# Designs tried in a protein design run: peptides against a protein of PDB entry 3WG5. Part 15

Target 1, 218 residues: chain A of PDB entry 3WG5
Amino acid sequence: LAKNIVYVAQIKGQITSYTYDQFDRYITIAEQDNAEAIIIELDTPGGRADAMMNIVQRIQQSKIPVIIYVYPPGASAASAGTYIALGSHLIAMAPGTSIGACRPILGYSQNGSIIEAPPKITNYFIAYIKSLAQESGRNATIAEEFITKDLSLTPEEALKYGVIEVVARDINELLKKSNGMKTKIPVNGRYVTLNFTNVEVRYLAPSFKDKLISYITD
Target 2, 218 residues: chain A of PDB entry 3WG5 as posed
Amino acid sequence: LAKNIVYVAQIKGQITSYTYDQFDRYITIAEQDNAEAIIIELDTPGGRADAMMNIVQRIQQSKIPVIIYVYPPGASAASAGTYIALGSHLIAMAPGTSIGACRPILGYSQNGSIIEAPPAITNYFIAYIKSLAQESGRNATIAEEFITKDLSLTPEEALKYGVIEVVARDINELLKKSNGMKTKIPVNGRYVTLNFTNVEVRYLAPSFKDKLISYITD

## One batch from the design tools (peptide; aimed at target 1 L106)

Design b1_p11_4 (made by RFdiffusion4)
Pose (drawn by RFdiffusion4):
Structure b1_p11_4 (pose): chain A 218 residues (1-218), chain B 218 residues (1-218), chain P 11 residues (1-11)
Amino acid sequence: as target 2 above (218 residues)
Amino acid sequence: as target 2 above (218 residues)
Amino acid sequence: VTFTPITFKTV
């Protein structure tokens, strides 16, 4: 009861309805165990707007800070993952990862051709991504360009431009660097200082169902 | 005189990429065997827009008539399934089935809440559903109300209003009543008269991949 | 009933 606990979970692949269930399951475990924070190792090339918006909402309502960590090296928080990142308490990127490229699309034709969205819906997601950035004090100008210019950024660029808060190689380095940082959004109405000294790290294994479903969608 | 071959397949659940694959697989089989028609027993609550549009496109390119049959009783062709029906060569409904209810939403939220669709998406789908209805000679005024009023129709109401062509209890009654009917859209440029005199019915079983995906869904 | 129009490009 008198411990400082950080949960670490993994989320890989397309952001779907099932991805929401994962976020909710992991975050719920951390909340019920009074965790200082939960670190989500995120690698997503794309996903659905409705599941992305539900995840952002679940993070906004989280009783503990949610740290989105673009990891491992070569991972991306592209498309839906970018919004999830902008909608969270703190963003960390591992070396060689990517963030951005968030243009909303109606989807893919028989060819694999891109089915663009009506111009106005592009404006809707611009307003939504600007809102997430401003609510978290992040660079909304660059966030808008994730859509309008299909802009993508390396870790160092994302840090310089004020989109993320940490560049870290691993969980330990992430804890060291983010220790003492304020969350970019509130936890239950209050901006919180992260206390990662003398912390117990607990890893949450992805379930059989997680790995299987992910593999199939792949 | 001649033996006419009719294929029958079942397509159930949410409309997704796997559903497009089912439509493509079943239609290709019927095309290669020079079938008179393929009948799809459709039961769907809804699904993804891109897959629905890809299915409508696949049906437009079909070298043989595709008959959408809302079956069994209790089934529906709601949301995305309505567009598939309106985009097909002939629509049949079994007693106690439903068609319509197509108001687009960005999706569902955590607590029963619904994420609203911006007006541009709504107007986009109004134009699209009116177009499918106009191209097939079906009631465009009523088709719009599938969206603007979330209108849903019984089989008897759907026939009366000119949205569908046939009300049938089974495959036997469907072939009997639809024999001699012209298709509502062309097959390779010409509107084909359906010949169901002297008919061999062939049922297509869902593949291993089909069954697995749906068991996981159940 | 469900109907979802928007998704994101896969990178």

Design b1_p11_4_s1 (made by RFdiffusion4, then SolubleMPNN; from b1_p11_4, 6 letters changed)
Fold by OpenDDE base, seed 3:
Structure b1_p11_4_s1 (fold): chain B 218 residues (1-218), chain C 218 residues (1-218), chain A 11 residues (1-11)
Amino acid sequence: as target 1 above (218 residues)
Amino acid sequence: as target 1 above (218 residues)
Amino acid sequence: TVLEPITFETK
């Protein structure tokens, strides 16, 4: 029986192997407590594709719904963050946030210029992001355009175009608006109807390790 | 008499000589137990062409059907993984996975740029991948385009274009959908009709060696 | 001949 508990955790910064560890830890805690869901307040400029793909897998393997919430205002789910969002059970965005700009790159040159990914890599990620969108019943055309056009969307645009499910100013509005929604991907092989009626919100803090690594990588 | 046993094993990461050892070990176990089939849950970004070709040969020499299953969601059968899949008795993909991007390269330069393969090598792999597709009755045109266009496909596209045989969310759905299908290549010189009626699913774990090497190569 | 893994970063 799912407890009427919703976890909230923050993931901020570049998507790395450490970000995977954060996702894994947070989801695991919420799974162990048989929470109704976990909300990840996401603010990322992007990061590593390998870590991103692992995070997507971890989300999709979650025993509980994982809601990606681009929050607070001014936050973004840029690049890797968009893939993570598209791989999740529900996407929400706060006003004043953005999503998209997903074109893969090989890295940055010494002069800070982007090293372009070859078509092979770009095409791989086009297929990947479209697959995530299709699985979740989200706009696969826009998902492709996040790469091919480096498109970035506002929350309102993302909602309008069927990329995300909720625009919400805060956790309370998110819970209210998402209550009764079905997850966009399965949880344990089943689409779950979110039940946020009379939920206790529990905030997860970064571990000491999380804080230390975040401090070093910032 | 084939036992009503289906083995499931995971192969994740780069295609190497070690990946060959994993395939060989897993298939051998399933052969020894006279299993109905083995399902290989494959997640690979690519790897070595020599190892890939050896794996294809090992699959084609299998005494039991080898099903390549691109799994879990977010996984890929990229590059070498596509060749392996095309060389197998049945290809399945989970939603949210991808296949393709098969253009051979010589490697990466110090700046991270791809070192292009000369036409001779590219043409060799075009012929090779087309041969695999033709032998398996899969779309040889798309197989060629996996190289010439670095094409990557979603599961739905791959199914639609006759590259793969099954889209399935999990092992149970895979078994259900593939039940009664004929293998796309011979098993012991004969096309086998898969019989997944009342099968016992046996999961093979990585050996200690497998775990150690995977840990070092990650 | 290498079908090397795709190393990639996302912005």
Scores: peptide ipSAE 0.027, ipTM 0.248, DockQ to the pose 0.178
OpenDDE base, seeds 1, 2, 4, 5: peptide ipSAE 0.029, 0.030, 0.027, 0.033; ipTM 0.307, 0.276, 0.260, 0.266; seeds 1, 2, 4, 5 fail the geometry check

Design b1_p11_4_s2 (made by RFdiffusion4, then SolubleMPNN; from b1_p11_4, 4 letters changed)
Fold by OpenDDE base, seed 3:
Structure b1_p11_4_s2 (fold): chain B 218 residues (1-218), chain C 218 residues (1-218), chain A 11 residues (1-11)
Amino acid sequence: as target 1 above (218 residues)
Amino acid sequence: as target 1 above (218 residues)
Amino acid sequence: TVLEPITFKTV
């Protein structure tokens, strides 16, 4: 039986337009091979809201399931990372990771102080994050509180509150636990039941361009 | 002879992730109909750099030519709008519009003062804007000066300096002047000669979602 | 108001 392929790729650092290119490249490779899914190991402190929204759209346009996996232990899906996760087909977290802290800001002052977003921008992102949660059947109240209270959750809390679907220590446990789950959003208009029986895991490496831009943006 | 369709859509306001959704929707509609081109009437003070970079990528991935038209008179392709234009298959401007002022900033302080980007970020965008200009055969020196001098140009100056391809008062003049021009970047790996002989112009309206988000972000 | 490429850092 031709083994279904599951791709795994890592995205680390600030969410930028370059991060979009990484998502697009990785998902495209997995789509071309008709993979069962792609797992994105995500570790981000956040980043730019527009790149985030484009990444969410690219995920939702994927021809295959995109699983966001907050990994390894010590990683976070902070701010923009939370929105990306909520826009994905399945969220997993490793023990010792975090999700949340989504309050939009305009930037940092020269002294490192946060420049607060006006209520209009904050309210826009409240509506947006709630819509992502509602569309994916996740906890929209907690999604709002990620902004209004700058709430951060452990994997266990996020699972308990219905923000995420899986807590897993590694890729093997993630595949085992998510096998037979339905995607939280459609793939090409259909909710897909994940089938990880008899899969081959393939890791994608960052391109040279990916490495160069990460080096420049860090 | 089946009339080739040219789509026209308007994008106005800040460049955000929502603006990406607008570009994506409009280009997708035009692609589905195998249009000769889409013209985006652009009026923007700028916006977010990540949304901008994603929009540029979406334009470069287009199956059809995307023409950025700075329109109507009084409009601008400021900051992010300039990058989008430089990433497009053809740039047009109406008389009385402007392009440029591309210096990246971190945001605005609470008192409305600009928070300057560190040299690392500024240098990144200098390299990026120069690459867009070089790839499109446009003036890379002026593209750099859009950042380093915060330069803004009139349509006539931009044409003279080789930043843009067309000055046109309206869609009809734009179609007339751009007929027979080659795209400044490839469409699916090939430079396309624009053929606007015997075309039907179709206007795309903003979706309800587009109107709602524009109202919230203005 | 020229909105420069603003890095909206979502915290």
Scores: peptide ipSAE 0.031, ipTM 0.244, DockQ to the pose 0.232
OpenDDE base, seeds 1, 2, 4, 5: peptide ipSAE 0.025, 0.028, 0.029, 0.024; ipTM 0.281, 0.254, 0.257, 0.245; seeds 1, 2, 4, 5 fail the geometry check

Design b1_p11_4_s3 (made by RFdiffusion4, then SolubleMPNN; from b1_p11_4, 5 letters changed)
Fold by OpenDDE base, seed 4:
Structure b1_p11_4_s3 (fold): chain B 218 residues (1-218), chain C 218 residues (1-218), chain A 11 residues (1-11)
Amino acid sequence: as target 1 above (218 residues)
Amino acid sequence: as target 1 above (218 residues)
Amino acid sequence: TVLEPISFKTV
C-alpha cells in the first residue's frame, strides 16, 4: 500500500551520468518505500543529452510519481532540465525560477562562443522535446520554442502556457496545490491521482558518496 | 618527437564521472599526438570529490603537460575546480575569473542551506588540498584557507599568493607567458619546460557524444 | 556519490 510518504531530494547543477545515478538512487529509495511521490528539487543550467535521455527514461520507468520542482528561487530547469521536467509526472516551479533555453549546441569554442548544432541535431531535439510535451499533455509549441527561440519562461508564464502544473513557494505549497492532480504521464501504465493528504515529508540527503563529492566541490 | 602542437579543450560545469571522461578523452588525444601540452579551459562551480580525485590522478598520469586555464572571464575554478587546478602541471586564469571556495559540504538541505561536513571530512580535504599545493610547489597555506575561510581569489591575488602561474586574457597570451615555464608537477617523472614557440593550437571539439549532450542541456 | 553541481559544458 502506498505510504503517505513523499520523498524530497535535491539535484543541483549539470546533468551527467552522475546526475542519472542521483535520480536513480533517489527514485529507487522512494520506490522501495512505496512513497506517494518523490519531489526532485531541480536546479540545473543544462547537461548531457545522453544522461538527460537516460534520466527521462528512468523517470518514465518509475514505479512512483516523480515531481520535478524547480527550486529554490533563483534556480532553473534550463536545457536538459527542461527535458527532464517535461519527461516527469508533474512539474512545479518556485517563484523566481526559470525553465527553457533548450537550443542545442555542439559546445563552446575556445573564445566562449557557442558551436552551433547542425540542423539535423536541432531537428532531432525539436522532435524529442515535442514528444515529451505531447506525451505529458503539455504545450508542445512552447516546447519547440524552447529550442527555436531559446525561450525561457517564468513560472507564471510556464503555468500560463501549460508547460508546468504548479507554481509553489515551498514544498508545503507544492503538496497542497498538487494534491489531487493526475500525473501528466503514466506510472506503471496508469495515470495516478496524487494524494498528499497528511503525508510525511522525508528528505533524502545525499549519499555518503554524494557528500564526499559535495565536500570537495562546494 | 613532441610536435609543436598545443591542444585546447573546454571543460565547463560540474565535476563528475563524465567530466573525468572528458579529461581522459582530451588528455588521451593530446598524448596520442605527442602534443607539447593540452590546455583545459575550465569553468566549474565544483563537483564530485571522487571524480575530482580521479581527474587529478588522470592529470598526474598524463604523458604531456596539462594546463588548467580558468576561462573565459566570468569563469571559476571553484571547489573541485581548485583541486583539479592544484593537481595540474600549470594553472592560468583569465582576468575576471576566480579560484577557491573549497569548503567541503555534505550537500544542501531542502531549504537550500548547506549541510556541513563533519570535521573529519573537512580535515581530510584540508590535508588533501595542501598535499596538492605542496606537490606542485604552490601556496599550501592559501590552499588550506580555500577550505577554512572558504576563500576565493582573483587571478591577481592567486598569482600574488603563488597559487597559480599565469594571468592571461586569452590562449595566445597564455602561451606567451607560459613559454619556458617548468611544469609544477612532473610529466612521466620529469619536470618539463614548456615550449610554445611556433606552436599549432588545435582546438578539441566535444565528441559527437559530448555534442549530443551539449545539444540538450545548453 | 554526492556530486556537487556538475557545471554544464552542455547547453
Scores: peptide ipSAE 0.028, ipTM 0.277, DockQ to the pose 0.248; fails the geometry check
OpenDDE base, seeds 1, 2, 3, 5: peptide ipSAE 0.021, 0.022, 0.024, 0.023; ipTM 0.253, 0.254, 0.254, 0.263; seeds 1, 2, 3, 5 fail the geometry check

Design b1_p11_5 (made by RFdiffusion4)
Pose (drawn by RFdiffusion4):
Structure b1_p11_5 (pose): chain A 218 residues (1-218), chain B 218 residues (1-218), chain P 11 residues (1-11)
Amino acid sequence: as target 2 above (218 residues)
Amino acid sequence: as target 2 above (218 residues)
Amino acid sequence: SGVLIPVLGRS
């Protein structure tokens, strides 16, 4: 009861309805165990807008800070993952990772050709991504360009431009650097200072169902 | 005189990429065997827009008539399934089935809430559903109300209002009543008259991949 | 890369 606990979970692949269930399951475990924070190792090339908006909402309502960590090296928080990142308490990127490229699309034709969205829906997602950035005090100008210019950024660029808060190689370095940082959004109405000194790290294994479903969607 | 071959397949659940694959697989089989028609027993609550548009496109390119049959009783062709029906060569409904209810949403939230669709998406789907109805000679005024009023219809109502062509209890009654009917859209440029005199019915079983994906869904 | 809008039905 008198411990400082950080949960670490993994989320890989397309952001779907099932991805929401994962976020909810992991975050719920951390909440019920009074965790200082939960770190989500995120690697996503794309996903659905509805599941992305549900995840952002679940993070906004989280009783504990949610740290989105673009990891491992070579991972990306592209498309839906970018919104999830902008919608969270803190963003960390591992070396060689990517963030951006969030243009909303109606999807993919028989060819694999891109089915673009009506111009106005592009404006809707611009307003939504600007809102997430402003609510978290992040660079909304660059965030808008994730859509309008299909802009993508390396870790160092994302840090310089004020989109993320940490560049870290691993969980330990992430804890060291983010220790003492305020969350970019509130936890239950209050901006919180992260206390990662003397912390117990607990890893949440992805279930059989997680790995299987992810593999199939792959 | 001649022996006419009719294929029958079942397509159930949410409309997704795997559903497109089912439509493509079943239709390709019927085309290669020079079938008179393929009948799809459709039961769907809804699904994704891109896959629905890809299915409508696959049906438009079909070298043989595709008959959408809302079957069994209790089944529906709601949301995305309505567009598939309106995009097909002939629509049949079993007693106690439903068609319509197509108001687009960005999706469902955590607590029963619904994420509204911006007006541009709504107007986009109004134009698309009116177009499918106009191209097939079906009631475009009523088709719009599938969206603007979330209108849903019984089989008897759907026939009366000119949205569908046949009300049938089974495959036997469907072939009997639809024999001699012209298709509502062309097959390779010409509107084909359906010849169901002297018919061999062939049922297509769902593949291993089909069954696995649906068991996981159940 | 892009965010897919699944566009679902209300009912």

Design b1_p11_5_s1 (made by RFdiffusion4, then SolubleMPNN; from b1_p11_5, 3 letters changed)
Fold by OpenDDE base, seed 1:
Structure b1_p11_5_s1 (fold): chain B 218 residues (1-218), chain C 218 residues (1-218), chain A 11 residues (1-11)
Amino acid sequence: as target 1 above (218 residues)
Amino acid sequence: as target 1 above (218 residues)
Amino acid sequence: SGVEIEVLGAS
């Protein structure tokens, strides 16, 4: 029986236009092979708003389920990472990870302090993050508090509050726990039931460009 | 007679944290050598708000005059570049360049369309750009219109409206025309009269890191 | 072209 394929790729670091290119490339590969799903192992402190929004849009346009997995232990889906997760078909977190801290900022000053965003920016992103939560049937109140209180959650808290769907230690446990779950948003207009029975896991490596950009931005 | 030194450095491309590092490095070199001034040849379509604000702050903290020169012909000081220019001690433009188009945006969508910023962001940057113009004794009405009308100006228009101080074809003409001018903002709390009599022009090259980042972001 | 806003999380 032809094994269904699940792709796994890593995205680490700041969310930029290059991170969008990584997402697009990885999802496209998985789409071309008619994979059952792609899992993106995400570890990000945040990044650019436009890149984040484009990534969310790319996920929403995916022909296959995109699972965001905050991994490994010690990783975070901070700021832009939370928006990306909330825009995805399924969210998983490993123990010892975090999600949240979604307050928009203009950036960092020379001394490393935060340059605060004006209230209308904050309100725009509150509306946006709440829409992502509502569209995915996730906790919109907590999504708002990721901004208004700069809230960060553990995996256990995020699961408890209905922000995420799975807590898993590794890919095998993730596949096991998410097997038979419906996607939280439609794929091509339909909610997909994940079938991780008899799957082959394929790891996607970063391109040379991805590695070079990571090296420069680290 | 020991020739006074004028440094010249090029900054080209998007305004990012790396562009800030370039500005900081170039200005620091010129400060260390007690240069009469540094000229930054600027060609930018725009970039990040935080990096822009940090660059403005770095210029304002300079121990020597920083001249922004929109150069060569065909170059622009678009968006973030205009803010940087307005934060500087003197602005020059070469014929065939442009300045303006300062509307804040969230970025670009997947299709290349602009994602508009909410009105409060726009208002914040209107206040900010007007403050830069006022502090430098430049046209604050036009500075506002760079945002509200997404206005772009030619060098001749920018000079006419009191946005810039010099139109010059090259460094030699720039030095000639700006000789004896006062800086538009203080250097160490004092308006400096530029002395470009008997100066040596020293060109600063990009670092290896600068070149590598430029190569990746191009 | 516009001034790009970054959504940075609290690090």
Scores: peptide ipSAE 0.042, ipTM 0.451, DockQ to the pose 0.822
OpenDDE base, seeds 2, 3, 4, 5: peptide ipSAE 0.078, 0.038, 0.039, 0.035; ipTM 0.346, 0.341, 0.429, 0.276; seeds 2, 3, 4 fail the geometry check

Design b1_p11_5_s2 (made by RFdiffusion4, then SolubleMPNN; from b1_p11_5, 3 letters changed)
Fold by OpenDDE base, seed 2:
Structure b1_p11_5_s2 (fold): chain B 218 residues (1-218), chain C 218 residues (1-218), chain A 11 residues (1-11)
Amino acid sequence: as target 1 above (218 residues)
Amino acid sequence: as target 1 above (218 residues)
Amino acid sequence: SGVIIEVLGAS
C-alpha cells in the first residue's frame, strides 16, 4: 500500500562515485517504503562524467518518481547537475539558483586553467544532453546551448524555456505546485501523475560516511 | 657548463595532478643543474587524461632529454603511462615489464565495471596516441592497437615493433645502451645525441608531500 | 567546473 510519503534528501558538492552511492541509497529507501516520490535537494558545481551518467541511469531505473530540486537559494545544478536534472522525473528550482554551464572538460591544468574537451567529446555530450531533454520533453535547443554557449539560466528563464517544470521557494510550495503534474519521464514504463495530497514529508539524513567524505573533500 | 649528470627519479602509482607536480619538480631540478638527461623510473596502472596530457606537454617542453624507463621488473606503463612514454625523448623498459592497454574509459561503475568511453572519445585518443607515435618516429599502428585491441606488449615485443628504443635490466645498462642515441623528439627544437660517458648518476628522492599523498592514496 | 573524463587501464 502506498503510504502517502514523500522523501526529501540533500546532495551537495562534486558529483563523484560517492554521490552515486548517496543517490542509490536515498532512492532505495524511498522505493522500499513505496513513497509517492523522493525529492533530492541538489547543490553541485559539477563533477565526473561516469558518476553523472550512472546517477542518471539510477534515476531512470527508479521505481518511484525522483524530483530534482535545485535548493537552497544560492545553489546550482551546474555541469553534471544539469544532466542529472534533465534525466529526472521532474525538475524544480528555488529562486536565486542556477542551472547550466555544461561544457565538458578533460580536467584542470596545474595552474587551474580548464583543459578543453576535444570536439569529439563535446559532440558526444551534446548528443547525450539533447537526448535527455528530448526523452523528458524538455527544451533540447537550450540543453545544447548549455554546452555550446556555456549557458546558465535562472529558474524563471529555465521555466520559461521549458527546461524545468517548477519554481518553488520551499518543499511545501514544491509539493503544492507539482501536485497533479505528470512525470517528464516514465516510472516503471508509465508516466506517473504526482499525488501530494495529505503526504507525510520524511527527511533523509546523510550517513556518517557521507558526512566524513564531505568533511575530507571540503 | 654541462655537468655530465644524469638524474634518476621514480614515479609510481596513478597518474593524477599530483603526478604532474612530481614530473614538473623532477624535470625542473634536472634542468637547473643542466643535466645530460633525467631518467624517470615509471610504474603506473594509468590515471587521469588531463594529468597525462599535461605531463606529456611538460616533457615536450623540457630543456633536457626525459627518458621514461618502465622499471622495476613487474612494473607497467599501462594506459596513461604509455601515452607519457610515447611523448618522451626515449623509452626504455626492464625485462618483465609491460606497456599498452590504452583504451580510454569514462571511469568505473559502482560495481567496479568499466564505463566505456563513447566512440568519439575513443577516436580522439586514437588520433592523439598516433600523433605521439608519429612525432617520435615510433610505431603508430601499434600505438593505435594499444587502444583498439587493448594491446599490451613485452619489452622485447615493444622494441621489435619500434614502440620503444631500449631494453635494459638496470640504470647502468640503460646508460650504456642509450649512449649515442638520438632523442626521438626534439629538445629545444633539436634532436639531441645522448652522451652518457663519465656521467654522475644522481637519484632524486620523493618530497615529504609526495610521501604523504602516496600514503593517503594507498 | 565540467564533466571530467579519465583514461585508465582496462585491467
Scores: peptide ipSAE 0.057, ipTM 0.570, DockQ to the pose 0.642
OpenDDE base, seeds 1, 3, 4, 5: peptide ipSAE 0.051, 0.062, 0.055, 0.049; ipTM 0.564, 0.326, 0.401, 0.532; seeds 3, 5 fail the geometry check

Design b1_p11_5_s3 (made by RFdiffusion4, then SolubleMPNN; from b1_p11_5 with L4E R10A)
Fold by OpenDDE base, seed 3:
Structure b1_p11_5_s3 (fold): chain B 218 residues (1-218), chain C 218 residues (1-218), chain A 11 residues (1-11)
Amino acid sequence: as target 1 above (218 residues)
Amino acid sequence: as target 1 above (218 residues)
Amino acid sequence: SGVEIPVLGAS
């Protein structure tokens, strides 16, 4: 039987316009090959609001399911990473990861202190993050608290509170646990039931450009 | 008589953390040489709020006068560029340049449409831009209108309304016209009278890193 | 701490 393909790619670091390009490239490759899904292994402290919103939109426009997997152990989907996860078709987390801490800021001052966002930035992103949670059938109250309380959750807490769908140690466990799950948002206008019973896992590497940009921004 | 030194450097493009590094490097070189001033030829459509605030702070911490010169003809100090100018010791503009259009946005959507900032972001930046204008003895009402009306001004209008101090075609005219002017904010805790009667103009080139970053971000 | 940074751009 022809094996369905699942792509796996890594996105690490700050969310920027270059991170958008990575998401777009990876999803486009998986779309072109009619993959069963793409799994994005995500580790981010946050980033730019514009890039985050564009990434969410790109995920929602995907012709295939996009699974955000907070991985490896020690990784986080902080701030912008949480929004991206909440905008995706399925969220998974590895043990020892975290999600949340979404309080918006204007940046850091020269002394490294946070430049606080005015209350209406906070309120705007509260409305936005709640919309992502509601659209995906996830816990909108906790989504708000990711901002208002700067809440961070363990995988087990996030699963318990209905923020995420899967806790998995690795890609094989993720595929096993997510097999038969419905996507939390539509794919090409319909909710898709994931089928990972007969799949080939293909890893996508970062492009030369991706490597160069990460080297310059680190 | 030992010639006093005036440095001239160019900063072009989007305001980012790398633009901050350019400002910091250029000002530091001029400080180390006890320059009479540094002139930054600025051409920017705007950029990141955090980088902008850090640049303003770096200018205000300068041990020498920092003159923002919107140059060459056709250049703009738009959005973040206006804030930077308003935070500087003296603003000059060349004929055929513009300043203003400071309405904050969260970014651009995938279709290139503006993601509007919520009202309190706008209000926060109104308060901030007004503070810069007030601290520098510039027109705070017009500074507010750069946001609320997305106002853009010609050099002649900006001079007339007390937003800027000098209209000059080139560096020589700028030096001539600004000679004897007091800085609009303190330098090392005091307002300085600019002395450009016996100066050597030294141009600073972008670093290799600056060139590489501009090539990647363009 | 997570960072969400708005931009200032000419429309």
Scores: peptide ipSAE 0.036, ipTM 0.396, DockQ to the pose 0.741
OpenDDE base, seeds 1, 2, 4, 5: peptide ipSAE 0.114, 0.096, 0.034, 0.074; ipTM 0.576, 0.520, 0.274, 0.575; seeds 1, 2, 5 fail the geometry check

